# Peptides against a protein of PDB entry 8OXM: the designs that were tried, part 301

Target 1, 371 residues: chain A of PDB entry 8OXM
Amino acid sequence: FKAEFRLAGGVNLPKIIDCVGSDGKERRQLVKGRDDLRQDAVMQQVFQMCNTLLQRNTETRKRKLTICTYKVVPLSQRSGVLEWCTGTVPIGEFLVNNEDGAHKRYRPNDFSAFQCQKKMMEVQKKSFEEKYEVFMDVCQNFQPVFRYFCMEKFLDPAIWFEKRLAYTRSVATSSIVGYILGLGDRHVQNILINEQSAELVHIDLGVAFEQGKILPTPETVPFRLTRDIVDGMGITGVEGVFRRCCEKTMEVMRNSQETLLTIVEVLLYDPLFDWTMNPLKALYLQQRPEDETELHPTLNADDQECKRNLSDIDQSFNKVAERVLMRLQEKLKGVEEGTVLSVGGQVNLLIQQAIDPKNLSRLFPGWKAWV

## One batch from the design tools (peptide; made by RFdiffusion4, then SolubleMPNN)

Design b2_p27_2_s4 (from b2_p27_2, 13 letters changed)
Fold by OpenDDE base, seed 1:
Structure b2_p27_2_s4 (fold): chain B 371 residues (1-371), chain A 27 residues (1-27)
Amino acid sequence: as target 1 above (371 residues)
Amino acid sequence: SEEIEKEKIEFGKLIAEGKERLKELLA
């Protein structure tokens, strides 16, 4: 084990450890806390099942629609090592790294990522109108550059086209499955891109089942479909391949309603899977960068064994679980705002919600909705 | 291949156990 720790981006500041194997090969390993590893492991299993459903359907199989999964290797009851996907980079690191980020390289006259964040933080407590105006100013002065990822990595035009297509398919599959599972918006550092496949890997799956909507700044998008995410698809953006892949993924999810409900119900009632949003987790997820320095909670693992008074917590938990299942059933029926939509209508609504600058302007500024 | 098959088997068991618990809760 090399004693060098790199902070992986993301909420839980997972430690990247470079490990030299007995074979002399360096392997990057991500060390996370126990509960985060359980959440990630459970969600990886759900993704594997979604992948199985997608592989059984001829239309989704022909399109190679899959969610990239990673192996969770539990090292101990309290610690695990995620096999870090070798050859992945956080989208946030590629786009908005302060030194060599693609925005700085390709758009040197645009606002810095820091200037954008500052402007959006200044209006965080203001009206939706003021947030929208500032978000539009930020967007005008911070133009998308993620098209250059595939152009930098894949110099051969045929390979470039195939990889851009793989990226677009990966975004579509992860967006729709992420919506069904209620993952919502994903921090730019919690989305990795594989430098060889151009496929996305979602990490840090601690917010699921629409628990992002109960955050202090509620989530307003069904999934991350920001301007850079769209720019990576190329000139057609959300149209054509992306839309069709979303529709085909949604068809498989809706046709698998009973299976998905059964899976999620088992997970919701698993006492080992804490999917519920707690106030501390909510604070941590939406903490300001300025507040990150002081709140190193010495989360002494011992004090969170506060005796859940079993009776009242069980009723509140059951009501939340029932609500999650009802909302999942609605999504799988195509019920949006009390109206039953076709697959195409539902996918269209979700895309429009995800790209709407009014919805994006209302997101927590720490999640960088302008990227 | 074998590890992926083991993970599928373990998950298949978890789903089966969960389906049984669900049947018990719905009975």
Scores: peptide ipSAE 0.015, ipTM 0.378, DockQ to the pose 0.024; fails the geometry check
Fold by OpenDDE base, seed 4:
Structure b2_p27_2_s4 (fold): chain B 371 residues (1-371), chain A 27 residues (1-27)
Amino acid sequence: as target 1 above (371 residues)
Amino acid sequence: SEEIEKEKIEFGKLIAEGKERLKELLA
């Protein structure tokens, strides 16, 4: 380990440590000091299984549909070493970095990322109508720029086209797999893009199995398909390649229902896998910048009291686990809102839900649904 | 049936290896 560390961007200020391997190669390691990397590790294993299913199917294999995985070495319940995805950047850093973000570079007359966030925070406790109106104003004055990622990184037109296609496929695969696993919306700092492959890497998998729906500001989208995510696909947006890749991924997931249910059941009942939403985690995930100042003092005291009544926790836990499994079974049957949909119908509904500005306007402002 | 059992076994091994690695890292 080198004594020098870099801070990665993001809420947790993860430390990037350069590690010299036994092979003499320097590998960047992300050390998260507060996040349960076990959840990331478990989700990476689930992604590997989903990738195996996708590789077995001829149509998904031909399309090279895969969810990017990374090595997670959990060092403790609260610390671990992520093998940092070398040559990746958070999409949020590319898009909305304070100094040199793509929005500022390409759209200097638009609202700043800070102005957008401020406007949406001001209406956070307001009606859905007020949130929608302000979100539409923000969106009007904060136009997508993520198309420029591939244009900046890939100067050759043929390479650019191939990489934009790889990006679109990666978004499709991760969106559908993420929906099946209930990852919900993803903070822009928790989506990395590989600067060489244009594929997405999802990190910080602390919300799974639709636990984002029980947050103080519940998730309203099945996955992150915000305007910049769509803009990165180019002129066709969600149509054509993205839709077809979603459909083919969903087809494999639905055809693998028994396997996926068995996998998730084992995970949900694993006593070492804390997937449940707790109030501290909820507060952490939806912490306001203003709330950072108040919560610093009290985190030291109450490590003792969480040993309370195991029995009532077990019954509540089992009911939540059963509900998660039932909802997973519904998803894998194509049951949406009590109706059985075809793969195309289900994928269409999910895309429409994910891009609906009414749903996006209701998201937690900290997750920047306008980006 | 047999493929699902193989996948259960392989997954059980992956989970067990994951748990063993987790135990080794938590020890």
Scores: peptide ipSAE 0.006, ipTM 0.348, DockQ to the pose 0.020
Fold by OpenDDE base, seed 2:
Structure b2_p27_2_s4 (fold): chain B 371 residues (1-371), chain A 27 residues (1-27)
Amino acid sequence: as target 1 above (371 residues)
Amino acid sequence: SEEIEKEKIEFGKLIAEGKERLKELLA
């Protein structure tokens, strides 16, 4: 280990540590100190399985449809070393979290990222109508700029085009796989972009199996398909390559129903995989400035009070696990809102839900739905 | 099909090996 560490961007300020391997090679390691890296490790295995399914299908293999995976090395139950995805940046760092973010550089007369967040925080406790109106005002004065990522990184037009296609394919694959697995908390810090491949790397996989829907502010979108995410696809937006890649990914997932159900069932009943939403996790994910004052997480909250009667927890857990499996089976059958949809119909519904400004306006302001 | 069962077994092994590697890395 080198004595020097860097802070990665993000809420948790993970430490980037340069490690010298036994091979004498320096490897960057991300040390997460607060998150359960076991959840990330398990979900990376599920993504590898989804990738295996996608590689077996000729149409998805030809399109190179994969969800990017990273190596997780848990060091403890609460800490571990992620193999740092060298040459990745959080999309939020590129767009809004740097003083020289792309929005400020390309749209200096738009609202600042701080002004947008403030406006949405002010209406957080207001009606859905008031949230929608303020969200539309924010969106009007905060125009997408993510197209410039590929333009800055890839000066050759042919390379630029191929990287934009790689990005679009990565968004499509991760969106559909993420939807099937019920992946939540897709804020701009939990999505990295590879500066060389233009592929997305999803991190912080702790909100899965639609547990984002039981947050104090429920998640209202199936995946992140916000205006900047769409802008990165270029002039075609969600049409053409993105839609076709979503459809082909969904086709493979639906045709793999029994395999996916069996995998998820084994994971849901794994005592080492805590996928359930708990109040502390919910508070941490949706911490309000008003809530910062009281909850010093005394690291010494004894595991005792979460020993609610094992029997009532087990029964409630089993009922939640059964509901998750039922909902997964519905998704894999194309059952949406009680109707069986074709792959194209299901993908279309999911795209419409993900881009609907009414759904986006209802998200927790920390998710930054205007980005 | 027998192929789906083989795949289930192979994925079950990959999960089990992943869990064992996770246990070995935690030990």
Scores: peptide ipSAE 0.008, ipTM 0.395, DockQ to the pose 0.019
Fold by OpenDDE base, seed 3:
Structure b2_p27_2_s4 (fold): chain B 371 residues (1-371), chain A 27 residues (1-27)
Amino acid sequence: as target 1 above (371 residues)
Amino acid sequence: SEEIEKEKIEFGKLIAEGKERLKELLA
C-alpha cells in the first residue's frame, strides 16, 4: 500500500488508496469506512444474479442488458476496499464540476450549480408548492447538457450511436433492477459513467429495500431519471430504446419472482447485512451544512446501548423484513397503488413518477434533482 | 446466553443451506 491517499468527491468522502498488487500493478482502490462496504458487496452479488437472469433470457441477452458490477473486498466489518472502476467518472464530476463542468462549458449563461443548490436549500423547509415553483425556475435556468458526454468521447458517428445505445440500455437495466431492489440515494456522485463503454456503474448501495422512503426527507422517485440522464439518451429521450429495455428488464424480473424473493429473504435475515435505516445513517445522508458545526464525533457510541429487550427488537425487525418481502412480491406481480399493472403499464407509471417535477422538487437538495 | 449462541448456530446453518440452494439455482 502506498502511504498516499486521495479523497474522492461525494458526501461519504471515500479514500482512494493506490495499492501495488503482487503482479506489480498499481490499482486504485476506494476505501469506504464502516458497514457500507458490506452492503455494497452484498448488492453486487445480487446484481450478478440479476445479470445471470438477464443473460438467460433471449430478448435481454440480444439487447446486452446488464448492470455493471465492481469488485468489493470487505477487509473487516468496519472497513473494506472497493476496486476503483478505472476509466469511470462520476456523472456529477462531468456535469457540475466547479471549474470546468459541462453545464458551465455549454451553458455559461445558465445558473451555476452553486446558485441552483442555494435556491433549493433556501426552500428546503418550505411548502411543497414553494419547492415546486423554485425547482421549475431552477430547471428553466439550468438546461440539460449530458448529450455532450458521448459527443466529446466518441467522435466517430457510428461509435457515438453505439455508445449512446449502450448508455440508454445501462440506464434502463439499472433503473428497473434498482427499483425492484428499492435502491435509493442515487445522487450524481453515486452514479459513475465508464468513459469507454458509456455504461453506468452504481456505487454506494447502502440505501436499499425502499429505506430511502423513511429518510427525514423521503425519496419520491423510483430511480434517477433526471433531465441530464434523459438528455444523454439523445433525441428519443425516455421513448423507444429506453422504454423497451425497461419493459424487457421488468419482464425478466417478474418472471424470476421466486428466485428474487428467495435471494432477498436470505439477505434480509442475514444478521451481518445491516440494511435497516438508522438515525445516524439518516443524519449522514441528509446532513445540512448548518448541522456540520455541531456534530462533533463525541456522540459516545456507548449511550445508544438502548438495551431494548432482544425480543422487541427481533419482533420489530421481523415485521420490517416481512413488509419489505411483501412489497417486493407486489412489485414483481406488478401491483402498484393497489392495482395490478401489465409490464408496460408498470414501466410507464415508474417513468412518469421518475420524471414528475413535483416528485423531483420534494427530494433532498443534496440529491440535485435539477441535474 | 447459551440460547443466543444456539440461535446463531441454527441461523448459520439456515444461511449455509440458503447459500447451497442459491448455488443449485445458479447452476
Scores: peptide ipSAE 0.000, ipTM 0.306, DockQ to the pose 0.018

Design b2_p27_3_s1 (from b2_p27_3, 12 letters changed)
Fold by OpenDDE base, seed 1:
Formats: structure tokens, sequence, C-alpha cells
Structure b2_p27_3_s1 (fold): chain B 371 residues (1-371), chain A 27 residues (1-27)
């Protein structure tokens, strides 16, 4: 271990530790201290399975549709080593870093990321109409810049184009698989981009199976498809390559229904896999500045009162697990809002839901839906 | 200047291919 640790930006202040492996290779290890790395490890296995399905299909294999996976070595329930984030940067770090973020560099006259966050926090308890108006004002004064990631990193036009396609395919694959698994919206610090491949790596998979819908501020989007995410795709945006890669991914997922259901069923009933949303986890994911003052004393409150009768917990758990399985089955059948959709119809609905500024304006301001 | 013109020419050719791929997707 080198004595130098870098703080990765993020709520958990993950420590990047440079480890020299026994092979003499320097590997950046992210030590996350509060994340359930077991959940991350399980979700990486699910992603590997999805990748296997995508590689078996000729259409998705030709398009190189894959979810980037990382090695998770859980050291404890709340600590472990993330290997293979080397050469990745959080998209939030590239976009909204306080010193040298792309928004500040390319749009110096736009609102600062802090001003945007402040404006959206001021309306957090307001009507949906007032949230929408302020979100539109924020969006007008905070224009997307993520196109510049590929333009800065890949100066050769042919390489640039291939990398932009790789990015677009990665967003499509992760969005659809993320929707199927109910990952919901993803914080910009929990989406890494590989500086060499332009592919996305999703980390901190602590919200799965639509548990984001039961947060104090419910999720309103199926996946993160914000203006900067779209801007990174270039001039076609969500049309063309992105849409088609979503459709081909969804087709493989729907055609693999039985396999996906069986595996998710096993995972939902695995006593080692805590996928359920608890109030502390919910509070942690949607920390308000007001809540930071109250969280200090309750972390020492004895585990005693959470001994609600095991029987009522088990019945509530089973009902939640059954509901998750039913909803997964619906998604894999193309059932949206009680209607069976084609793959194209389902993908179109999901894209429209994800880019709708009304849905984006209702998200938790801490997740920065304007980025 | 020359690098920017080469870049514009290559970028324009890539955009044209992307448009042709889009047309094949939309047709």
Amino acid sequence: as target 1 above (371 residues)
Amino acid sequence: SELLEEWRKKYGALLSKEIEEMEKILS
C-alpha cells in the first residue's frame, strides 16, 4: 500500500488506495467505508450474467453491448476494495468539479453547480409546478457540456467517433439493464467513465429492485438520462445508436425472462443480500443539510428497538420480494402501466420518462438532475 | 488552422456516416 490516499469525490469519501499487487502492477483500489459492498458484489454477478446473455446474442455481440463490471472484494459489510476503477473518473468530477469542471470551463457564464443545487433545494418542499419552473430556469442557465469529454480525450476524429459510439452503447446497455434490475436514477459520482474506452462503470449499487421509489423523495425516472448524459452521445442524442442499442438490449432481456427471474428470485431470498430499503439507508441516500445535525446521535442507538417481531418482518419482507418479482416479470413481458408494449414501445416510453423535465424536476436535488 | 480543417473534414465525414446510419434506422 502506498501511504498516499486520494479522496474520491462522493458522499462516502471513498479512499483511493494505490496497491502494488504481487504482480508489481499498481492497482488503484477504492476503499468504500459505508457502502454495502456485498450488494455491489452481487450486482456485479448479475451484470456478468447479463453480459453473458448479451454476448450470446449475435445482434448485441456485434454492437459490443456490455455492462462494465469491476472486481469487488468485500472486506466487511461496509468495507471492501473496488479494483479496476483505474483510468476512470466520476462523470460528476469531470462535469462539476469546483476547480476545473467542464461546466465551469466551457460555460463560465452559466450558473455554478452550487447555485443550481441551492435553487433546487429552495424548492424541494414546494409544488411540482414550482419545482418544474425552477428546474427549467436552472437548465436554461446550466447548459450541457459532456460532449467535451470525448473531444478532449480523443483528438483523432476516427477514434473520437468510435469512443462516442462506445459511450452511447455503454449508456444504452447500462440504462436498460439498470431499469430491469430497478437501479433507478444514479448519482453522478456513482457513474464512472473510463478515460480510455469511454465506457461507463456503475458503482455503489445500494438501490436496486425499484427501492428508489420508496425513498422520501421517490425516483421518477427509470435510469439516469440527464442532459449531460445525452450530450455525451453527440448530435443524435437519444436517437439512432442509443435507441437501437436500448431496443437490442431490451430484446435480449425479455427473451431471457426465465433466467433473469430465477436468478433474481434466488438473490431476493438470499439472507446475505440486504437489498431492502431501510429508513437509515433512505436517510443516508437523501441526506438533507437539516438531517446532518440529527444523524450524529442516532448512529449509537442500540440495535435493540429494531427487534420488531421476526414474524411481521418476515411477512413484510416476503410481500416486498413477491412484489419485486411481479414487477420484474412485468418489465420482462413489456408490461408498462398495465399495457403490454413492444420492445420499441417500451424503450420509447422509458426514454421519454427519463428525459422528461417534469420527472427530472421531481428528483432529489442532491442527485443533481440538471447535470 | 490546417489541423482544424483536417478535423472539420474528418468530423464532417463521420457525421455524414452517422446521418446515413440514422437514415437506415429511420427508414
Scores: peptide ipSAE 0.037, ipTM 0.652, DockQ to the pose 0.013
Fold by OpenDDE base, seed 2:
Structure b2_p27_3_s1 (fold): chain B 371 residues (1-371), chain A 27 residues (1-27)
Amino acid sequence: as target 1 above (371 residues)
Amino acid sequence: SELLEEWRKKYGALLSKEIEEMEKILS
């Protein structure tokens, strides 16, 4: 280990440590100290399986549809070593860094990221109508700038165009696979972009199987398709390449129903894979300034007293696991809101849900739906 | 097809605007 460490961006202030391997090669390692890296490790295996399915299909293989994966070495339930994705930056760091973020550089007269967050926090306990109005005001005064990522990084027009396509394909693949797996907590610090490939790397995979819907502020979108995410696709937005890549990914997922159900069933009943939402995790993900003061250090002891009768926990767990499997089967059949949709119809519904300002305005302010 | 030609025209106009934005960044 080198004596120097860097802080990665994000709420957990993960430590980037340069490690010299036994081969004499320096490898950057991300040390997470609070996250259950076992969840990340399991979800990386699921993504590798999804990538295998996508590589078997000629149309998805030709489009190079893949989810970027990273190596996770869990050391404990709360600690482990991530292979740091060298040459990645959090989307939030590029867009909304307080000093030199792209919004400040390209839109200096817009609201600051802090002003936007403050306005949305002020209405957090208000009606959906008031949240929507303030969200629309924030959006009007905070215009997207993520197109400049590819323009700054790729000065050659042919390279720029190919990288923008790689980005769009990566968003499409991760959005559809993330939706099928019910991946939540897709805030701007949990999505990295590779500065060389323009592909996305999803980190912090602890909210899966639609457990984001049972948060105190429920998740209301199937994936992150916010204005900056769309702006990074260029002027075509969600149309053309993105939509077609979503449809082709969804087609492969639906045609792989038995394989995906079998894998998810094994994972749901794996005693080492704690995918369930717990109150402490919910509090951690949606911390309010008021809640930071009541986190007395005494919560180390009562992890034992929430051993409610093993029988009632097991029955409640089994009922949640069954509901997750049923909902996964519905998604893989194209059942949305009790209606069977075509691949194109299902993808269209998901896109409309993800871009709807009414859904976006209802998200937790920490998710930064205006970015 | 007319639909493909209309799509090419729209997409070409979109690409032209993106090229103009890149020219402004490279200037």
Scores: peptide ipSAE 0.025, ipTM 0.627, DockQ to the pose 0.014
Fold by OpenDDE base, seed 5:
Structure b2_p27_3_s1 (fold): chain B 371 residues (1-371), chain A 27 residues (1-27)
Amino acid sequence: as target 1 above (371 residues)
Amino acid sequence: SELLEEWRKKYGALLSKEIEEMEKILS
């Protein structure tokens, strides 16, 4: 181990440690000290299974549709080593870093990231109408810049175009698989981009199976498809490549219904996989100081072992697990709002829900829906 | 078709802006 560590951006201050492997290669490792890395490990196995399904289909294989995975080695219930993808950066660090973020560099006359956040916090307890009006004002004065990621990293026009397509395919694949699994908490620090491949890496997979919808401020979008995420696709936006890759991913997921249900059923009843939202986790997720700089040390999450009284919790747990399986089966049948949709109809509904400024304005301010 | 000409005009104008933005990064 080198004595030098770097902090990755994010609330949990993950330590990046350079480790020499038994093969003599230096590998960056991320050490998370507070998150349940078992949830990340289980979700990585589900992503590997989804990648196997996508590689079996000729149309998704030709498009190279994959979710980027990382190795999780749990060391304890509270600690583990993540094999960090060398050359990844949080999209939030590139876009909204306080010193040299792309918004400040390319749009110096727009609102600062702090001004946008402050305006949305001031209306957090207000009506949906007031939240929508302030969100539209923030969006008007905070224009997207994520197109510049590929332009800065890939100076050759042919490479630039290929990498922008790789990014668009990665967003499509992760958005549809993330929706099927009900993946939440998709804030800008939980999504990394690979500086060489332009592919996304999703981290912190602790909000799954639509548990984001039962937070004190419910999640109102199926996946992150905010203005900067769309701007990174360039002039095509959500149309053409993105939509077609979503449809082909959804087609593979729907045609794999039995396999997906069987695997998720095993995971929901695994006593080692605590996917259920608890009140302390909900408070921790939505009391995060939005300024990553103000580490208030005072959240001593007291180790109140919530001694789950085993007996009454089992019946309530089983009813929640059954509802999750029923909702997963509906998604895989294309049942949305009580109506059976085609793959194209379902993907269109999900895109419209994800880009709707009314849905985006209702999210928790720490999700940064204007980015 | 008029729709294809309108699409080519809109897409060509968007592509021109994207090239102008790339030229500013390479300068």
Scores: peptide ipSAE 0.047, ipTM 0.647, DockQ to the pose 0.014
Fold by OpenDDE base, seed 3:
Structure b2_p27_3_s1 (fold): chain B 371 residues (1-371), chain A 27 residues (1-27)
Amino acid sequence: as target 1 above (371 residues)
Amino acid sequence: SELLEEWRKKYGALLSKEIEEMEKILS
């Protein structure tokens, strides 16, 4: 192990440790601190299964629709090594890394990432109308630049085009599978991009099964389809390769309903897979800079006294698990808002929900919905 | 530069082809 560590961005401040292997090769390793990497490991297995389903279908196989997976080695309940995908960068690091970020480089007269965050923090406790107005002002003065990722890295037009298609396919596949699994917390530090493939790598898979909707500031979008995410697709945006890849992914997911339900059922009832949102996790995910000071480690909440009847906790858990399974079944049937939608109708609804500035303006400011 | 113009021309042609592929996809 090198003595030097870098903090990866994100709430969890994962430590990037450069490890020299016994083979003399340097490997970047992401060491997550307090997070249960078992959640990431379990979700990676689900993604591998989804990839298997996508490879079996001719239409998704022809489109090379896959979710990028990474190797998770849990070391403990609160520590593990992610095999860091060599040549990945958080999209947030590329876009909004201080003065070197693509927004600053390509849009030097726009609001800084800090100014945007400050403006959205100032309205965090305000009405949805005030949040929307400020979000629209931020968006007007913070124009998307993620198109430049592929343009900087892939100077050959044919390679550039292929990589932009790979990116768009990766966004589509991960968005739909992420929606089916109810994957939340898709902030710009939890989404990596591979600098060679232009494919996305989703990390920090601890907010699953729509548990992001029960956060103090609920998640209002099915996946991250923000302006920069769309800008990376190029001029067609969400219309075209993205939409079609979403539809073909959704078709495979819906046609694999029984398999997906069976897997998720096993996971929901796995006592080793703590997918439930708890107040401490919620506070951690939506911690305000002001609230950092008072969380003295003295929440030694005595494990003793909440012997609330194990029966009532188990019944409450079972009811939540049943509700998650029912909602997953609805999604896989195309049931949205009590209506059965076609694959195209369901995908369209999800895209519209994900790009709606009213939904985006309501997100926690730490999610950076303007990016 | 001539290189930028050639790149713009190639990029524009790829974009047009992508739009045509998209029109075929959306039709």
Scores: peptide ipSAE 0.040, ipTM 0.667, DockQ to the pose 0.013

